# Ledger of designs, part 22: peptides against a protein of PDB entry 1BH9

Target 1, 89 residues: chain A of PDB entry 1BH9
Amino acid sequence: FSEEQLNRYEMYRRSAFPKAAIKRLIQSITGTSVSQNVVIAMSGISKVFVGEVVEEALDVCEKWGEMPPLQPKHMREAVRRLKSKGQIP

## One batch from the design tools (peptide; aimed at target 1 P72 M75)

Design b2_p16_3 (made by RFdiffusion4)
Pose (drawn by RFdiffusion4):
Structure b2_p16_3 (pose): chain A 89 residues (1-89), chain P 16 residues (1-16)
Amino acid sequence: as target 1 above (89 residues)
Amino acid sequence: EELTELTEEFIEELAE
């Protein structure tokens, strides 16, 4: 396999949101503070969401006869399709 | 930038 397959996997494996921002974002909405578990769970769910959007946008870019990197028009279009399939809020 | 914003909105919706 290529250095890139390996490096693409490593990034996938360890990419993650900083806990500090996830927590401040959540607690700045509940007013109350929140737990270590809530932040991790929210991070895990958000990573899946990011995954579904990039995966879906990559499909639009592919079908529009274009190549990566993903452009803004791809992200927004992907969002519209995911909402139609009702798979993302 | 758009993806970050969507992620933040997504997290806000779950927090509410």

Design b2_p16_3_s1 (made by RFdiffusion4, then SolubleMPNN; from b2_p16_3, 5 letters changed)
Fold by OpenDDE base, seed 2:
Structure b2_p16_3_s1 (fold): chain B 89 residues (1-89), chain A 16 residues (1-16)
Amino acid sequence: as target 1 above (89 residues)
Amino acid sequence: SLLDELVEEFIRELAE
């Protein structure tokens, strides 16, 4: 793959959601405190989810004959397609 | 898959 694709992979690999933010979000949903391991697990799940959405959005962008950067319309279409595929509720 | 493993880990932690 291209240097650009490699750079995106490296950025994705190094990226992470702030633990404090994830913890607060989970606790707002569960109504109780959560362990560090739960935060780590949810952080990982969230990262994978975002990765899958971005991958789908890039595919949408390409299929529409457009060039990066991704736009909101690509993200919205990606979500619609993932829902139709049963990958997200 | 990685997602499946992470989900299983999450559920396991919630069950403890």
Scores: peptide ipSAE 0.046, ipTM 0.628, DockQ to the pose 0.069
OpenDDE base, seeds 1, 3, 4, 5: peptide ipSAE 0.041, 0.043, 0.027, 0.027; ipTM 0.624, 0.630, 0.555, 0.554

Design b2_p16_3_s2 (made by RFdiffusion4, then SolubleMPNN; from b2_p16_3, 6 letters changed)
Fold by OpenDDE base, seed 5:
Structure b2_p16_3_s2 (fold): chain B 89 residues (1-89), chain A 16 residues (1-16)
Amino acid sequence: as target 1 above (89 residues)
Amino acid sequence: SLLDELVEEFIRQLAE
């Protein structure tokens, strides 16, 4: 890994969604309370999803001949590409 | 993949 890749990985590893926020979001959708394990699982899925979007956005940024930091346009294009690839609905 | 494993775990937890 390059130093930049290592730094991104470390920052990603240390980041996390607050459990309370995830719990509230799930409950707003399901209409009922959810277990702690469900919150943990969903938190992990959400983190992986964000990671995949960011990875695609970095690829978009590179292919457009631009340099970090990522901008909203990169994130929007990343989502479009992931949908076209069937990686996300 | 990790995502697949997490999704499976989520579904498992919902079923309990």
Scores: peptide ipSAE 0.063, ipTM 0.647, DockQ to the pose 0.069
OpenDDE base, seeds 1, 2, 3, 4: peptide ipSAE 0.054, 0.058, 0.054, 0.055; ipTM 0.634, 0.637, 0.638, 0.636

Design b2_p16_3_s3 (made by RFdiffusion4, then SolubleMPNN; from b2_p16_3, 6 letters changed)
Fold by OpenDDE base, seed 4:
Structure b2_p16_3_s3 (fold): chain B 89 residues (1-89), chain A 16 residues (1-16)
Amino acid sequence: as target 1 above (89 residues)
Amino acid sequence: SLLEELVEEFIRELAR
């Protein structure tokens, strides 16, 4: 990875989803209220997911011989590859 | 954003 790619990856790694948004999303799916612990757990899992996608996308970008910043096509390809590898559902 | 949509789909898959 280039320095620029690593810097961007770190920005994504440091990011977090608002608890309120995660809570609302889960509740919209489950149809009932969820505990704070569930929100915390899901927030953490989501962060890891994003990290894996971004890392794969950076690899895709590099393997395609392209330069930063990441584009939607890199993210989409990353998801496809991770699914193919069985790393994400 | 695209990333938010990906996360939403991911959570949806885990929570189903």
Scores: peptide ipSAE 0.352, ipTM 0.842, DockQ to the pose 0.767
OpenDDE base, seeds 1, 2, 3, 5: peptide ipSAE 0.326, 0.290, 0.313, 0.324; ipTM 0.830, 0.809, 0.825, 0.827

Design b2_p16_3_s4 (made by RFdiffusion4, then SolubleMPNN; from b2_p16_3, 5 letters changed)
Fold by OpenDDE base, seed 5:
Structure b2_p16_3_s4 (fold): chain B 89 residues (1-89), chain A 16 residues (1-16)
Amino acid sequence: as target 1 above (89 residues)
Amino acid sequence: SLLDELTREFIEELAR
């Protein structure tokens, strides 16, 4: 791994969605209170999902012969590609 | 995958 890759990994590893925000969001959708375990699970799923999209976007950026930072066009293309691969709904 | 595992745990928790 390059130093840049290690740096990105560390940033990703340390990042997390606030539990309170996740809880409020879930409850706004379900219409009822949710357990702490549900919040933990959803937080993890959300982080993994974001990671997968970013990874795909970095691949798009590279394949287009462009350099970071990622732009909205890379993120939009990443989502389209992941949908076409059936990796996201 | 990790995502599959987390998704499974999430669904199981919601079903309780």
Scores: peptide ipSAE 0.030, ipTM 0.604, DockQ to the pose 0.072
OpenDDE base, seeds 1, 2, 3, 4: peptide ipSAE 0.023, 0.023, 0.022, 0.023; ipTM 0.524, 0.515, 0.522, 0.524

Design b2_p16_4 (made by RFdiffusion4)
Pose (drawn by RFdiffusion4):
Structure b2_p16_4 (pose): chain A 89 residues (1-89), chain P 16 residues (1-16)
Amino acid sequence: as target 1 above (89 residues)
Amino acid sequence: FTGEELLALVELLEEN
């Protein structure tokens, strides 16, 4: 396999949102503070959401006869499709 | 959300 497959996997494996921002974002909405578990769970769910959007946008870029990197028009279009399939909020 | 905001969110995830 290529250095790139390996490096793409490593990024996938360890990419994660900083807990500090997830927490401040959530607690700045509940007013109350929140738990370590809630932040981790919210990070896990958001990583899946990011995954679905990028996976869906990669499909649009592919079908529009274009190549990566993903452009803004791909992200928004992917969002529209995911909402239609009703798979994202 | 705009496309640029979503790309920034993806970039923020990869930075960490």

Design b2_p16_4_s1 (made by RFdiffusion4, then SolubleMPNN; from b2_p16_4, 7 letters changed)
Fold by OpenDDE base, seed 1:
Structure b2_p16_4_s1 (fold): chain B 89 residues (1-89), chain A 16 residues (1-16)
Amino acid sequence: as target 1 above (89 residues)
Amino acid sequence: MSGEELLELYETLLSN
């Protein structure tokens, strides 16, 4: 890892979605109550997904010769690239 | 998260 990569990894590792918020969001979509384990699993999956998109967006930003903070155009391009690679649906 | 941890999360989700 570069120093920047290490810093991003540390921030990512320490971050988490609030369980209560995730539970409410899931229930608003499903229309039914969900178990704690489902909330934990969905939180983890969501974290991985967001992390992968952000990492790709940072790569895009760098390759375009630009500097943070990330802009919507970086995020859109990241999603496009990940879809193209078959890494996300 | 490691790949193994992610797999465990998916298994948890699918089992509940």
Scores: peptide ipSAE 0.036, ipTM 0.595, DockQ to the pose 0.038
OpenDDE base, seeds 2, 3, 4, 5: peptide ipSAE 0.034, 0.032, 0.031, 0.032; ipTM 0.615, 0.601, 0.594, 0.598

Design b2_p16_4_s2 (made by RFdiffusion4, then SolubleMPNN; from b2_p16_4, 6 letters changed)
Fold by OpenDDE base, seed 2:
Structure b2_p16_4_s2 (fold): chain B 89 residues (1-89), chain A 16 residues (1-16)
Amino acid sequence: as target 1 above (89 residues)
Amino acid sequence: MSGEELLALLEELLAN
């Protein structure tokens, strides 16, 4: 690992989604209320998912010869690539 | 990037 990679990992490890926001997002998708434990579980799953997308997006950004910060176009391209690889539905 | 900013990007991505 490079120092830059380690730094990004540390920032990722310390980051967290606001529980209230996650709860609202889940409820907007499912149409039903969810428990605190469901929010905690989904927060963890979402963090792992986002981590994988961000890693791919950073690769996209680099391959396009661009510099941070990541933009929506990098995230969208990352998702397309991950779908083509069968890594996400 | 803050958690709020990351979530905002995620929400934007899911909306498309």
Scores: peptide ipSAE 0.029, ipTM 0.582, DockQ to the pose 0.098
OpenDDE base, seeds 1, 3, 4, 5: peptide ipSAE 0.022, 0.024, 0.025, 0.026; ipTM 0.509, 0.570, 0.536, 0.563

Design b2_p16_4_s3 (made by RFdiffusion4, then SolubleMPNN; from b2_p16_4, 7 letters changed)
Fold by OpenDDE base, seed 1:
Structure b2_p16_4_s3 (fold): chain B 89 residues (1-89), chain A 16 residues (1-16)
Amino acid sequence: as target 1 above (89 residues)
Amino acid sequence: MSGEELLELFETLLAN
């Protein structure tokens, strides 16, 4: 791994969605309270999802011969590609 | 929340 890749991973590792926000979002969908473990699980899967999209977007950016920072067009193309590969619905 | 309900939430949140 390059130093840049390591730095991105470290920032990703340290990042997290606010627990309260995740809890409110889940409860808005279910219409009832949820356990702490459910919040943790959903926070984790959300983080993984964002990570996969960003990783794909970086790949798109590189393949288009462009340099960071990522732009909306990279993110949109990333989502499109992930859908076509069946990695996201 | 059951495992099935959690899976349904995952699918809902991943949809866009």
Scores: peptide ipSAE 0.031, ipTM 0.586, DockQ to the pose 0.043
OpenDDE base, seeds 2, 3, 4, 5: peptide ipSAE 0.026, 0.030, 0.029, 0.029; ipTM 0.543, 0.598, 0.588, 0.592; seed 2 fails the geometry check

Design b2_p16_4_s4 (made by RFdiffusion4, then SolubleMPNN; from b2_p16_4, 5 letters changed)
Fold by OpenDDE base, seed 5:
Structure b2_p16_4_s4 (fold): chain B 89 residues (1-89), chain A 16 residues (1-16)
Amino acid sequence: as target 1 above (89 residues)
Amino acid sequence: MSGEELLELVELLLSN
């Protein structure tokens, strides 16, 4: 692994969505309160999901011959590609 | 993880 890759991994590992925010978001969608375990599981899945989107965006950035940091255009293209590949709905 | 798998997991969690 390159130093840059390791650094990104460490930042990713330390990042997390606030539990309360996730709970409120879920409840706003379902209209019903959810358990703590559901919040924990959803938080984990969300983190993995964001990681996969960012990874695709970095690939887009590289393929376009551009340098970080990621820009909105990279994220939009990443989402489009992931949808096309069936990796996200 | 495929998009369909992600959706299934979300639906499973929200159904509990």
Scores: peptide ipSAE 0.111, ipTM 0.698, DockQ to the pose 0.046
OpenDDE base, seeds 1, 2, 3, 4: peptide ipSAE 0.076, 0.094, 0.076, 0.078; ipTM 0.664, 0.684, 0.671, 0.672

Design b2_p16_5 (made by RFdiffusion4)
Pose (drawn by RFdiffusion4):
Structure b2_p16_5 (pose): chain A 89 residues (1-89), chain P 16 residues (1-16)
Amino acid sequence: as target 1 above (89 residues)
Amino acid sequence: EEEFAETMAELSRELF
């Protein structure tokens, strides 16, 4: 395999949101503070969401006869499709 | 949604 497949996987494996921002974002909406578990669970769910959007946008870019990197028009279009399939909020 | 799309596109550009 290529250095890129390996490096693409490593990034996938360890990419994660900083807990500090996830927590401040959530607690700045509940007013109350929140737990370690809530922050981790929210990070896991958000990573899956990011995954579905990029995966879906990559499909639009592919079908529009274009190549990566993903452009803004791809992200927004992907969002519209995911909402139609009702798979994202 | 617009901010998300622009942030994600910029990250895609940097990673690419």

Design b2_p16_5_s1 (made by RFdiffusion4, then SolubleMPNN; from b2_p16_5, 7 letters changed)
Fold by OpenDDE base, seed 3:
Formats: structure tokens, C-alpha cells, sequence
Structure b2_p16_5_s1 (fold): chain B 89 residues (1-89), chain A 16 residues (1-16)
């Protein structure tokens, strides 16, 4: 792997969603309070999901012959492609 | 990772 890939991996590995924000978001959807464990689980799933979307978006950006940083259009296209591949609902 | 599995189960129940 390249140094750039390693750098992205390290940044990804160290990243995390704020627990309070995740908790509030979940509760706004479920209409009830959730446990700390649920927050941890959702945080982990969300991190993986974001990682997959970003990876796809980078591929989109490259295939379109464009250079980083990623833009909303890359993210939108990434989501569309992932849906087409059946990787996300 | 037992706690994580339990958390997922709990989440599933909430979203069902």
C-alpha cells in the first residue's frame, strides 16, 4: 500500500463519532432512550458505513478524472453505486 | 465481544 493509503487508514482508525450526538440521534428516531451499549454498537456500524462510502466516493472521484478533496457529488454518486451493488439499502 | 453482540440484539429489538 502507499503512504497515502496508510495515512488515510490511520486517520480512519483514530476517528470516532461523539457518543452524545449519536445517542441523541438514535433517540430522535426511536422515540425512546437507548443504552450505552446501543450507542457503542451504532457508532461502530456507522464508522464502518462511512468508511465504505468514502472509499467508494474516492473511486468515483478517480473514475471521473477529478482530484480530491471529495465533494457532495462524489458522495451522492457513491451512495447510488453502493445501492446498485446491493451493499447498502 | 459479547457485550457488542448484546447491544446489536437490543438495537434490533428497538428498531423492529
Amino acid sequence: as target 1 above (89 residues)
Amino acid sequence: EDAFAEALAELSKLLA
Scores: peptide ipSAE 0.045, ipTM 0.642, DockQ to the pose 0.024
OpenDDE base, seeds 1, 2, 4, 5: peptide ipSAE 0.032, 0.031, 0.034, 0.035; ipTM 0.588, 0.595, 0.594, 0.600

Design b2_p16_5_s2 (made by RFdiffusion4, then SolubleMPNN; from b2_p16_5, 6 letters changed)
Fold by OpenDDE base, seed 5:
Structure b2_p16_5_s2 (fold): chain B 89 residues (1-89), chain A 16 residues (1-16)
Amino acid sequence: as target 1 above (89 residues)
Amino acid sequence: EDEFAERLAELSKRLA
């Protein structure tokens, strides 16, 4: 693995969503309280989702011949491509 | 659980 790839992986691994914020968001959607385990599970799934979007965005950035940092246009295109691939709804 | 773990593993391989 390249140093750059390893660094991205480490940054991803160390990142996390605030549990309180995730809990509030879920509860705003479900209309009722959720358990700590549900928050943990949803946090993990959300992290994977973000990771996949960022990975695709980096690919978009590279294919467009541009350099980091990622811009909103890369993220929007990434989501579009992931939808077309059937990787996200 | 297994699906989640597999997705994390695959993502890790792609990012690393």
Scores: peptide ipSAE 0.048, ipTM 0.559, DockQ to the pose 0.046
OpenDDE base, seeds 1, 2, 3, 4: peptide ipSAE 0.024, 0.025, 0.025, 0.027; ipTM 0.540, 0.540, 0.541, 0.552

Design b2_p16_5_s3 (made by RFdiffusion4, then SolubleMPNN; from b2_p16_5, 6 letters changed)
Fold by OpenDDE base, seed 3:
Structure b2_p16_5_s3 (fold): chain B 89 residues (1-89), chain A 16 residues (1-16)
Amino acid sequence: as target 1 above (89 residues)
Amino acid sequence: EDAFAEALAELSRKLY
């Protein structure tokens, strides 16, 4: 892989969602309190999801012959493509 | 969803 890909991976690896925000979000959906382990697990899954969408969006941007930064339209198309590939629900 | 797409776009700019 390229140096650029490695750099993106390192930035991705070091990134994290705020635990408090994730906890509140989950609780707003479930209607009840959630454990720290659930927050950690969901944070991890969310991180993976975002990473996959961003990588797909970068590919979309390139295939459309457009230049960064990524725009909402790239994200929307990325999600559509990932769904079509069966990579996300 | 437009709001979600915008949020992801913003996040991508922060991460990469």
Scores: peptide ipSAE 0.157, ipTM 0.757, DockQ to the pose 0.632
OpenDDE base, seeds 1, 2, 4, 5: peptide ipSAE 0.133, 0.122, 0.139, 0.139; ipTM 0.737, 0.727, 0.741, 0.739

Design b2_p16_5_s4 (made by RFdiffusion4, then SolubleMPNN; from b2_p16_5, 6 letters changed)
Fold by OpenDDE base, seed 5:
Structure b2_p16_5_s4 (fold): chain B 89 residues (1-89), chain A 16 residues (1-16)
Amino acid sequence: as target 1 above (89 residues)
Amino acid sequence: EDEFAERLAELSKKLA
């Protein structure tokens, strides 16, 4: 891995969603309270999802011959490509 | 979708 990739990985590893926010979001969807374990699991899945989107967006940016930072257009294209690949619903 | 993309873009800056 390059230094940039390593740095990005470290930043990703250190990042986290606030548990309270995740809990509220889940509850707004389910309509009922959720356990701490559900919050932990969903937080992890969400983090992986964000990582995959960012990775795809970086690939889009590169293929378009552009340089970071990522822009909304890269994110939108990344989501479209991931859907096309069946990696996200 | 646009709002979502903007939020992700902002987050990506922290991960870059």
Scores: peptide ipSAE 0.046, ipTM 0.610, DockQ to the pose 0.643
OpenDDE base, seeds 1, 2, 3, 4: peptide ipSAE 0.023, 0.023, 0.026, 0.027; ipTM 0.564, 0.552, 0.532, 0.560

Design b2_p16_6 (made by RFdiffusion4)
Pose (drawn by RFdiffusion4):
Structure b2_p16_6 (pose): chain A 89 residues (1-89), chain P 16 residues (1-16)
Amino acid sequence: as target 1 above (89 residues)
Amino acid sequence: SELFEENVDAVLEELE
């Protein structure tokens, strides 16, 4: 396999949101503070959401006869399709 | 980094 497959996997494996921002974002909406578990769970769910959007946008870029990197028009189009399939909020 | 920020803005604007 290529150095890139390996490096693409490593990034996938360890990519994660900083807990500090996830927590401040959530607690700045509940007013109350929140738990270590809530932050981790929210991070996990958000990573899956990011995964679905990039995966869906990569499909649009592929079908529009274009190549990566993903452009803004791909992200927003992917969002519209995911909402139609009703798979993202 | 600029393209990443534009992608994130595009998602947020579409969801709003």

Design b2_p16_6_s1 (made by RFdiffusion4, then SolubleMPNN; from b2_p16_6, 6 letters changed)
Fold by OpenDDE base, seed 2:
Structure b2_p16_6_s1 (fold): chain B 89 residues (1-89), chain A 16 residues (1-16)
Amino acid sequence: as target 1 above (89 residues)
Amino acid sequence: SELLKQNLEAILEELE
């Protein structure tokens, strides 16, 4: 890792979604209450998902010859590419 | 995405 890559990794590793917000969001989607373990599991899965999207967005940014920080256009293109690759349903 | 939503629901069902 470069220093910048290492810094991004550390920030990513330390980041987390608020449990209450995740719980509310899941319940909004499923229509039923969920356990603490489900919230923890889904939080982890979501973090991995976001990480993959951000990684793709960084690649998009680089391929477009642009510099960070990431912009919405990079995120949108990343999602589009991940969908085409079958990474996002 | 409705497909993503369905996928998340399926994951949750397996975890419960």
Scores: peptide ipSAE 0.049, ipTM 0.630, DockQ to the pose 0.044
OpenDDE base, seeds 1, 3, 4, 5: peptide ipSAE 0.043, 0.042, 0.038, 0.047; ipTM 0.615, 0.619, 0.622, 0.620

Design b2_p16_6_s2 (made by RFdiffusion4, then SolubleMPNN; from b2_p16_6, 7 letters changed)
Fold by OpenDDE base, seed 5:
Structure b2_p16_6_s2 (fold): chain B 89 residues (1-89), chain A 16 residues (1-16)
Amino acid sequence: as target 1 above (89 residues)
Amino acid sequence: EELAKANLEAVLEELA
């Protein structure tokens, strides 16, 4: 792994969604109060999801012969590809 | 990620 990859991983590892915001968002959708465990789980799953999208976008960027930073076009293409693969709805 | 996995059942239970 390159130093850039390690640095990116560390940034990702340390990132997190604010619990209060996630709780409010979930409850706005479900219409019911949710537990801390639900917030933690959803926050983690969301982080993993973002990571997967970013990973796909990096692959797109590389396959297009381009270099980071990622641009919106990479993210859009990543989502399209993930949908095509059935990895996201 | 590990906590997400461990608590996924809680999400499913509460949202079921």
Scores: peptide ipSAE 0.066, ipTM 0.709, DockQ to the pose 0.035
OpenDDE base, seeds 1, 2, 3, 4: peptide ipSAE 0.037, 0.063, 0.038, 0.056; ipTM 0.654, 0.703, 0.662, 0.692

Design b2_p16_6_s3 (made by RFdiffusion4, then SolubleMPNN; from b2_p16_6, 7 letters changed)
Fold by OpenDDE base, seed 3:
Structure b2_p16_6_s3 (fold): chain B 89 residues (1-89), chain A 16 residues (1-16)
Amino acid sequence: as target 1 above (89 residues)
Amino acid sequence: SKLAEENARAIAEELA
């Protein structure tokens, strides 16, 4: 990793979704209560998902010859590309 | 992603 990549990785590693918010979100969708393990599992996979989208968005930004910070257009394009690659539904 | 696979497995186990 470059210093910049390492810094981004550290910020990513330290980031987390608040459990209460995730629990409320899931329950708002399912209409039923969920266990702590479900919240943990969903939080983990969501973090991985966000990380993959951000990584793709940074690649998009660079390939478009643009500089940070990321903009909504980069995120939208990242999602499109990940779908095209079959990495996300 | 290995982490994603592990999380997906955990989700499946909790929902079963």
Scores: peptide ipSAE 0.044, ipTM 0.676, DockQ to the pose 0.034
OpenDDE base, seeds 1, 2, 4, 5: peptide ipSAE 0.034, 0.039, 0.037, 0.042; ipTM 0.645, 0.630, 0.642, 0.654

Design b2_p16_6_s4 (made by RFdiffusion4, then SolubleMPNN; from b2_p16_6, 5 letters changed)
Fold by OpenDDE base, seed 5:
Structure b2_p16_6_s4 (fold): chain B 89 residues (1-89), chain A 16 residues (1-16)
Amino acid sequence: as target 1 above (89 residues)
Amino acid sequence: SELLEANLQAVLEELA
């Protein structure tokens, strides 16, 4: 792994979604209140999901012969590819 | 996305 890859991983590892915001978002979707454990679990799942999208976007960027930072076009293409692979609904 | 919302809700229900 390159230093850039390691640094990116460290930034990813340290990042987190605000619990209050996640709780509000979940409740807006489900229509019911959720426990702290549910918020924690969903936060973790969401982080993994974002990581997978970013990883795919980086692959797109590389395959297009471009260099980081990622642009919206990379993210849009990543989502499209993940949908085709059945990894995103 | 309706599918995304449905999947998230399903996950939440499994965790409850």
Scores: peptide ipSAE 0.034, ipTM 0.606, DockQ to the pose 0.044
OpenDDE base, seeds 1, 2, 3, 4: peptide ipSAE 0.033, 0.032, 0.031, 0.025; ipTM 0.593, 0.595, 0.592, 0.563

Design b2_p16_7 (made by RFdiffusion4)
Pose (drawn by RFdiffusion4):
Structure b2_p16_7 (pose): chain A 89 residues (1-89), chain P 16 residues (1-16)
Amino acid sequence: as target 1 above (89 residues)
Amino acid sequence: LEEFLDALVELSELLH
Protein backbone atom coordinates (compact mmCIF):
# COMPACT_ATOMS: atom_id res chain seq x y z
CA PHE A 1 0.00 0.00 0.00
CA SER A 2 0.97 3.62 -0.46
CA GLU A 3 2.34 6.05 2.07
CA GLU A 4 -0.88 7.91 1.42
CA GLN A 5 -3.26 5.08 2.24
CA LEU A 6 -1.35 4.68 5.47
CA ASN A 7 -1.33 8.37 6.21
CA ARG A 8 -4.96 8.80 5.24
CA TYR A 9 -5.82 6.01 7.71
CA GLU A 10 -3.76 7.41 10.56
CA MET A 11 -5.54 10.77 10.21
CA TYR A 12 -8.86 8.98 10.16
CA ARG A 13 -7.92 6.93 13.15
CA ARG A 14 -6.89 9.84 15.36
CA SER A 15 -8.68 12.87 14.02
CA ALA A 16 -10.82 14.30 16.82
CA PHE A 17 -12.26 17.55 18.03
CA PRO A 18 -10.67 19.32 21.00
CA LYS A 19 -12.70 18.60 24.15
CA ALA A 20 -12.35 22.17 25.40
CA ALA A 21 -14.34 23.70 22.53
CA ILE A 22 -16.97 20.94 22.50
CA LYS A 23 -17.53 21.46 26.19
CA ARG A 24 -17.66 25.30 26.07
CA LEU A 25 -20.05 25.07 23.14
CA ILE A 26 -22.40 22.71 24.97
CA GLN A 27 -22.24 24.31 28.40
CA SER A 28 -22.78 27.69 26.81
CA ILE A 29 -26.19 26.30 25.75
CA THR A 30 -27.34 24.35 28.80
CA GLY A 31 -26.03 26.97 31.16
CA THR A 32 -25.20 24.09 33.49
CA SER A 33 -21.81 22.47 33.19
CA VAL A 34 -21.52 19.01 31.58
CA SER A 35 -19.70 15.74 32.08
CA GLN A 36 -16.57 14.20 30.58
CA ASN A 37 -18.74 11.50 29.00
CA VAL A 38 -21.17 13.96 27.35
CA VAL A 39 -18.23 15.76 25.65
CA ILE A 40 -16.76 12.48 24.36
CA ALA A 41 -20.04 11.14 23.19
CA MET A 42 -20.82 14.45 21.42
CA SER A 43 -17.32 14.33 19.76
CA GLY A 44 -17.96 10.75 18.52
CA ILE A 45 -21.30 11.65 17.07
CA SER A 46 -20.00 14.78 15.43
CA LYS A 47 -17.11 12.91 13.88
CA VAL A 48 -19.67 10.52 12.30
CA PHE A 49 -21.65 13.52 11.03
CA VAL A 50 -18.51 14.97 9.48
CA GLY A 51 -17.84 11.63 8.01
CA GLU A 52 -21.28 11.44 6.35
CA VAL A 53 -20.99 14.91 4.89
CA VAL A 54 -17.49 14.41 3.41
CA GLU A 55 -18.42 10.99 2.16
CA GLU A 56 -21.58 12.41 0.55
CA ALA A 57 -19.83 15.48 -0.91
CA LEU A 58 -17.10 13.29 -2.35
CA ASP A 59 -19.88 11.53 -4.23
CA VAL A 60 -21.28 14.80 -5.63
CA CYS A 61 -17.80 15.95 -6.71
CA GLU A 62 -17.36 12.54 -8.34
CA LYS A 63 -20.71 12.72 -10.19
CA TRP A 64 -20.24 16.30 -11.35
CA GLY A 65 -17.17 15.12 -13.14
CA GLU A 66 -14.83 16.91 -10.81
CA MET A 67 -11.86 15.98 -8.66
CA PRO A 68 -11.02 16.71 -5.02
CA PRO A 69 -10.29 18.83 -2.95
CA LEU A 70 -13.92 19.21 -2.01
CA GLN A 71 -15.28 22.62 -2.86
CA PRO A 72 -17.97 24.59 -0.96
CA LYS A 73 -20.52 23.82 -3.64
CA HIS A 74 -19.98 20.12 -2.91
CA MET A 75 -20.56 20.44 0.84
CA ARG A 76 -23.77 22.38 0.53
CA GLU A 77 -25.10 20.13 -2.19
CA ALA A 78 -24.28 17.10 -0.06
CA VAL A 79 -26.11 18.62 2.83
CA ARG A 80 -29.24 19.01 0.73
CA ARG A 81 -29.16 15.38 -0.30
CA LEU A 82 -28.56 14.11 3.22
CA LYS A 83 -31.56 16.17 4.41
CA SER A 84 -33.70 14.67 1.63
CA LYS A 85 -32.66 11.14 2.57
CA GLY A 86 -33.48 12.42 6.02
CA GLN A 87 -30.27 10.91 7.37
CA ILE A 88 -28.91 14.13 8.93
CA PRO A 89 -30.87 16.55 11.05
CA LEU P 1 -23.51 25.62 9.91
CA GLU P 2 -21.86 27.82 7.26
CA GLU P 3 -18.69 28.19 9.39
CA PHE P 4 -18.63 24.41 9.96
CA LEU P 5 -18.91 23.69 6.23
CA ASP P 6 -16.20 26.25 5.37
CA ALA P 7 -13.92 24.62 7.97
CA LEU P 8 -14.41 21.28 6.26
CA VAL P 9 -13.56 22.84 2.88
CA GLU P 10 -10.40 24.40 4.36
CA LEU P 11 -9.44 21.01 5.92
CA SER P 12 -9.99 19.27 2.54
CA GLU P 13 -7.72 21.82 0.79
CA LEU P 14 -4.96 21.33 3.46
CA LEU P 15 -5.14 17.58 3.13
CA HIS P 16 -4.88 17.84 -0.66

Design b2_p16_7_s1 (made by RFdiffusion4, then SolubleMPNN; from b2_p16_7, 8 letters changed)
Fold by OpenDDE base, seed 4:
Structure b2_p16_7_s1 (fold): chain B 89 residues (1-89), chain A 16 residues (1-16)
Amino acid sequence: as target 1 above (89 residues)
Amino acid sequence: MDAFLEALVEASKKLY
């Protein structure tokens, strides 16, 4: 991995959704109180999902002969590809 | 990534 790739990975690894915000979001959808474990699980799944989209977008960027930072066009193409692969709805 | 996924799997088991 390049130093830049390692730095991006470390930033991703250290990133997290604020627990309170996730809790409020889930509660707004379910209409009920949720446990801390549900918040942890949903935060983790959400982080993995974001990671998969960003990874695909970086692959798109590279395949187009471009370099980061990612642009909206890379993200849109990433979502299209992931849908085509059946990895997202 | 792997350690995070393992932690996620472990956290999910606590829901049941």
Scores: peptide ipSAE 0.029, ipTM 0.583, DockQ to the pose 0.028
OpenDDE base, seeds 1, 2, 3, 5: peptide ipSAE 0.019, 0.022, 0.019, 0.022; ipTM 0.447, 0.459, 0.465, 0.492

Design b2_p16_7_s2 (made by RFdiffusion4, then SolubleMPNN; from b2_p16_7, 8 letters changed)
Fold by OpenDDE base, seed 4:
Structure b2_p16_7_s2 (fold): chain B 89 residues (1-89), chain A 16 residues (1-16)
Amino acid sequence: as target 1 above (89 residues)
Amino acid sequence: MDEFLEALVKASKELY
């Protein structure tokens, strides 16, 4: 890993969705209260999902011969590719 | 990442 990649990974690792916001969001969908564990699990899954999209977007950026920072076009193409691979719905 | 994934798996198991 390059230093830049390591730094990005560290930032990613330290990032988190606000628990209260996730809890409220889930409860707005389910109509019921959810446990802390549900919030943790959902937050984690969401973080992994974002990571996968960003990883694909970085690959797109590289394949297009472009340099970071990632742009919306990279993210859109990443989502398209992940869908085509059946990795996301 | 590994520790995070492990924690996620653990949390997921606690849902049951």
Scores: peptide ipSAE 0.034, ipTM 0.590, DockQ to the pose 0.029
OpenDDE base, seeds 1, 2, 3, 5: peptide ipSAE 0.025, 0.020, 0.022, 0.021; ipTM 0.526, 0.457, 0.503, 0.490

Design b2_p16_7_s3 (made by RFdiffusion4, then SolubleMPNN; from b2_p16_7, 8 letters changed)
Fold by OpenDDE base, seed 1:
Structure b2_p16_7_s3 (fold): chain B 89 residues (1-89), chain A 16 residues (1-16)
Amino acid sequence: as target 1 above (89 residues)
Amino acid sequence: LDAFLESLVEASKKLY
């Protein structure tokens, strides 16, 4: 792994959704109280989802011969590719 | 539903 890849992974690893915000969001959707475990699970799944989209966008950026930071066009193309692969609905 | 969510918790605990 390159230093750049390591740095990107480290930034991703350190990122997290605020638990209180996630709890409120879930409860607003379900209409009922949710446990701490549910918040943890949903936060984890959400982080994985964001990570996959960003990773695909970085791949797009590289394949187009461009350099970070990511732009909206990279994100849009990433989502399109993930949909075509059946990785997201 | 609760059982399914708990299974996700166990799988995702390594992230949080």
Scores: peptide ipSAE 0.038, ipTM 0.652, DockQ to the pose 0.035
OpenDDE base, seeds 2, 3, 4, 5: peptide ipSAE 0.036, 0.034, 0.034, 0.036; ipTM 0.604, 0.611, 0.607, 0.650

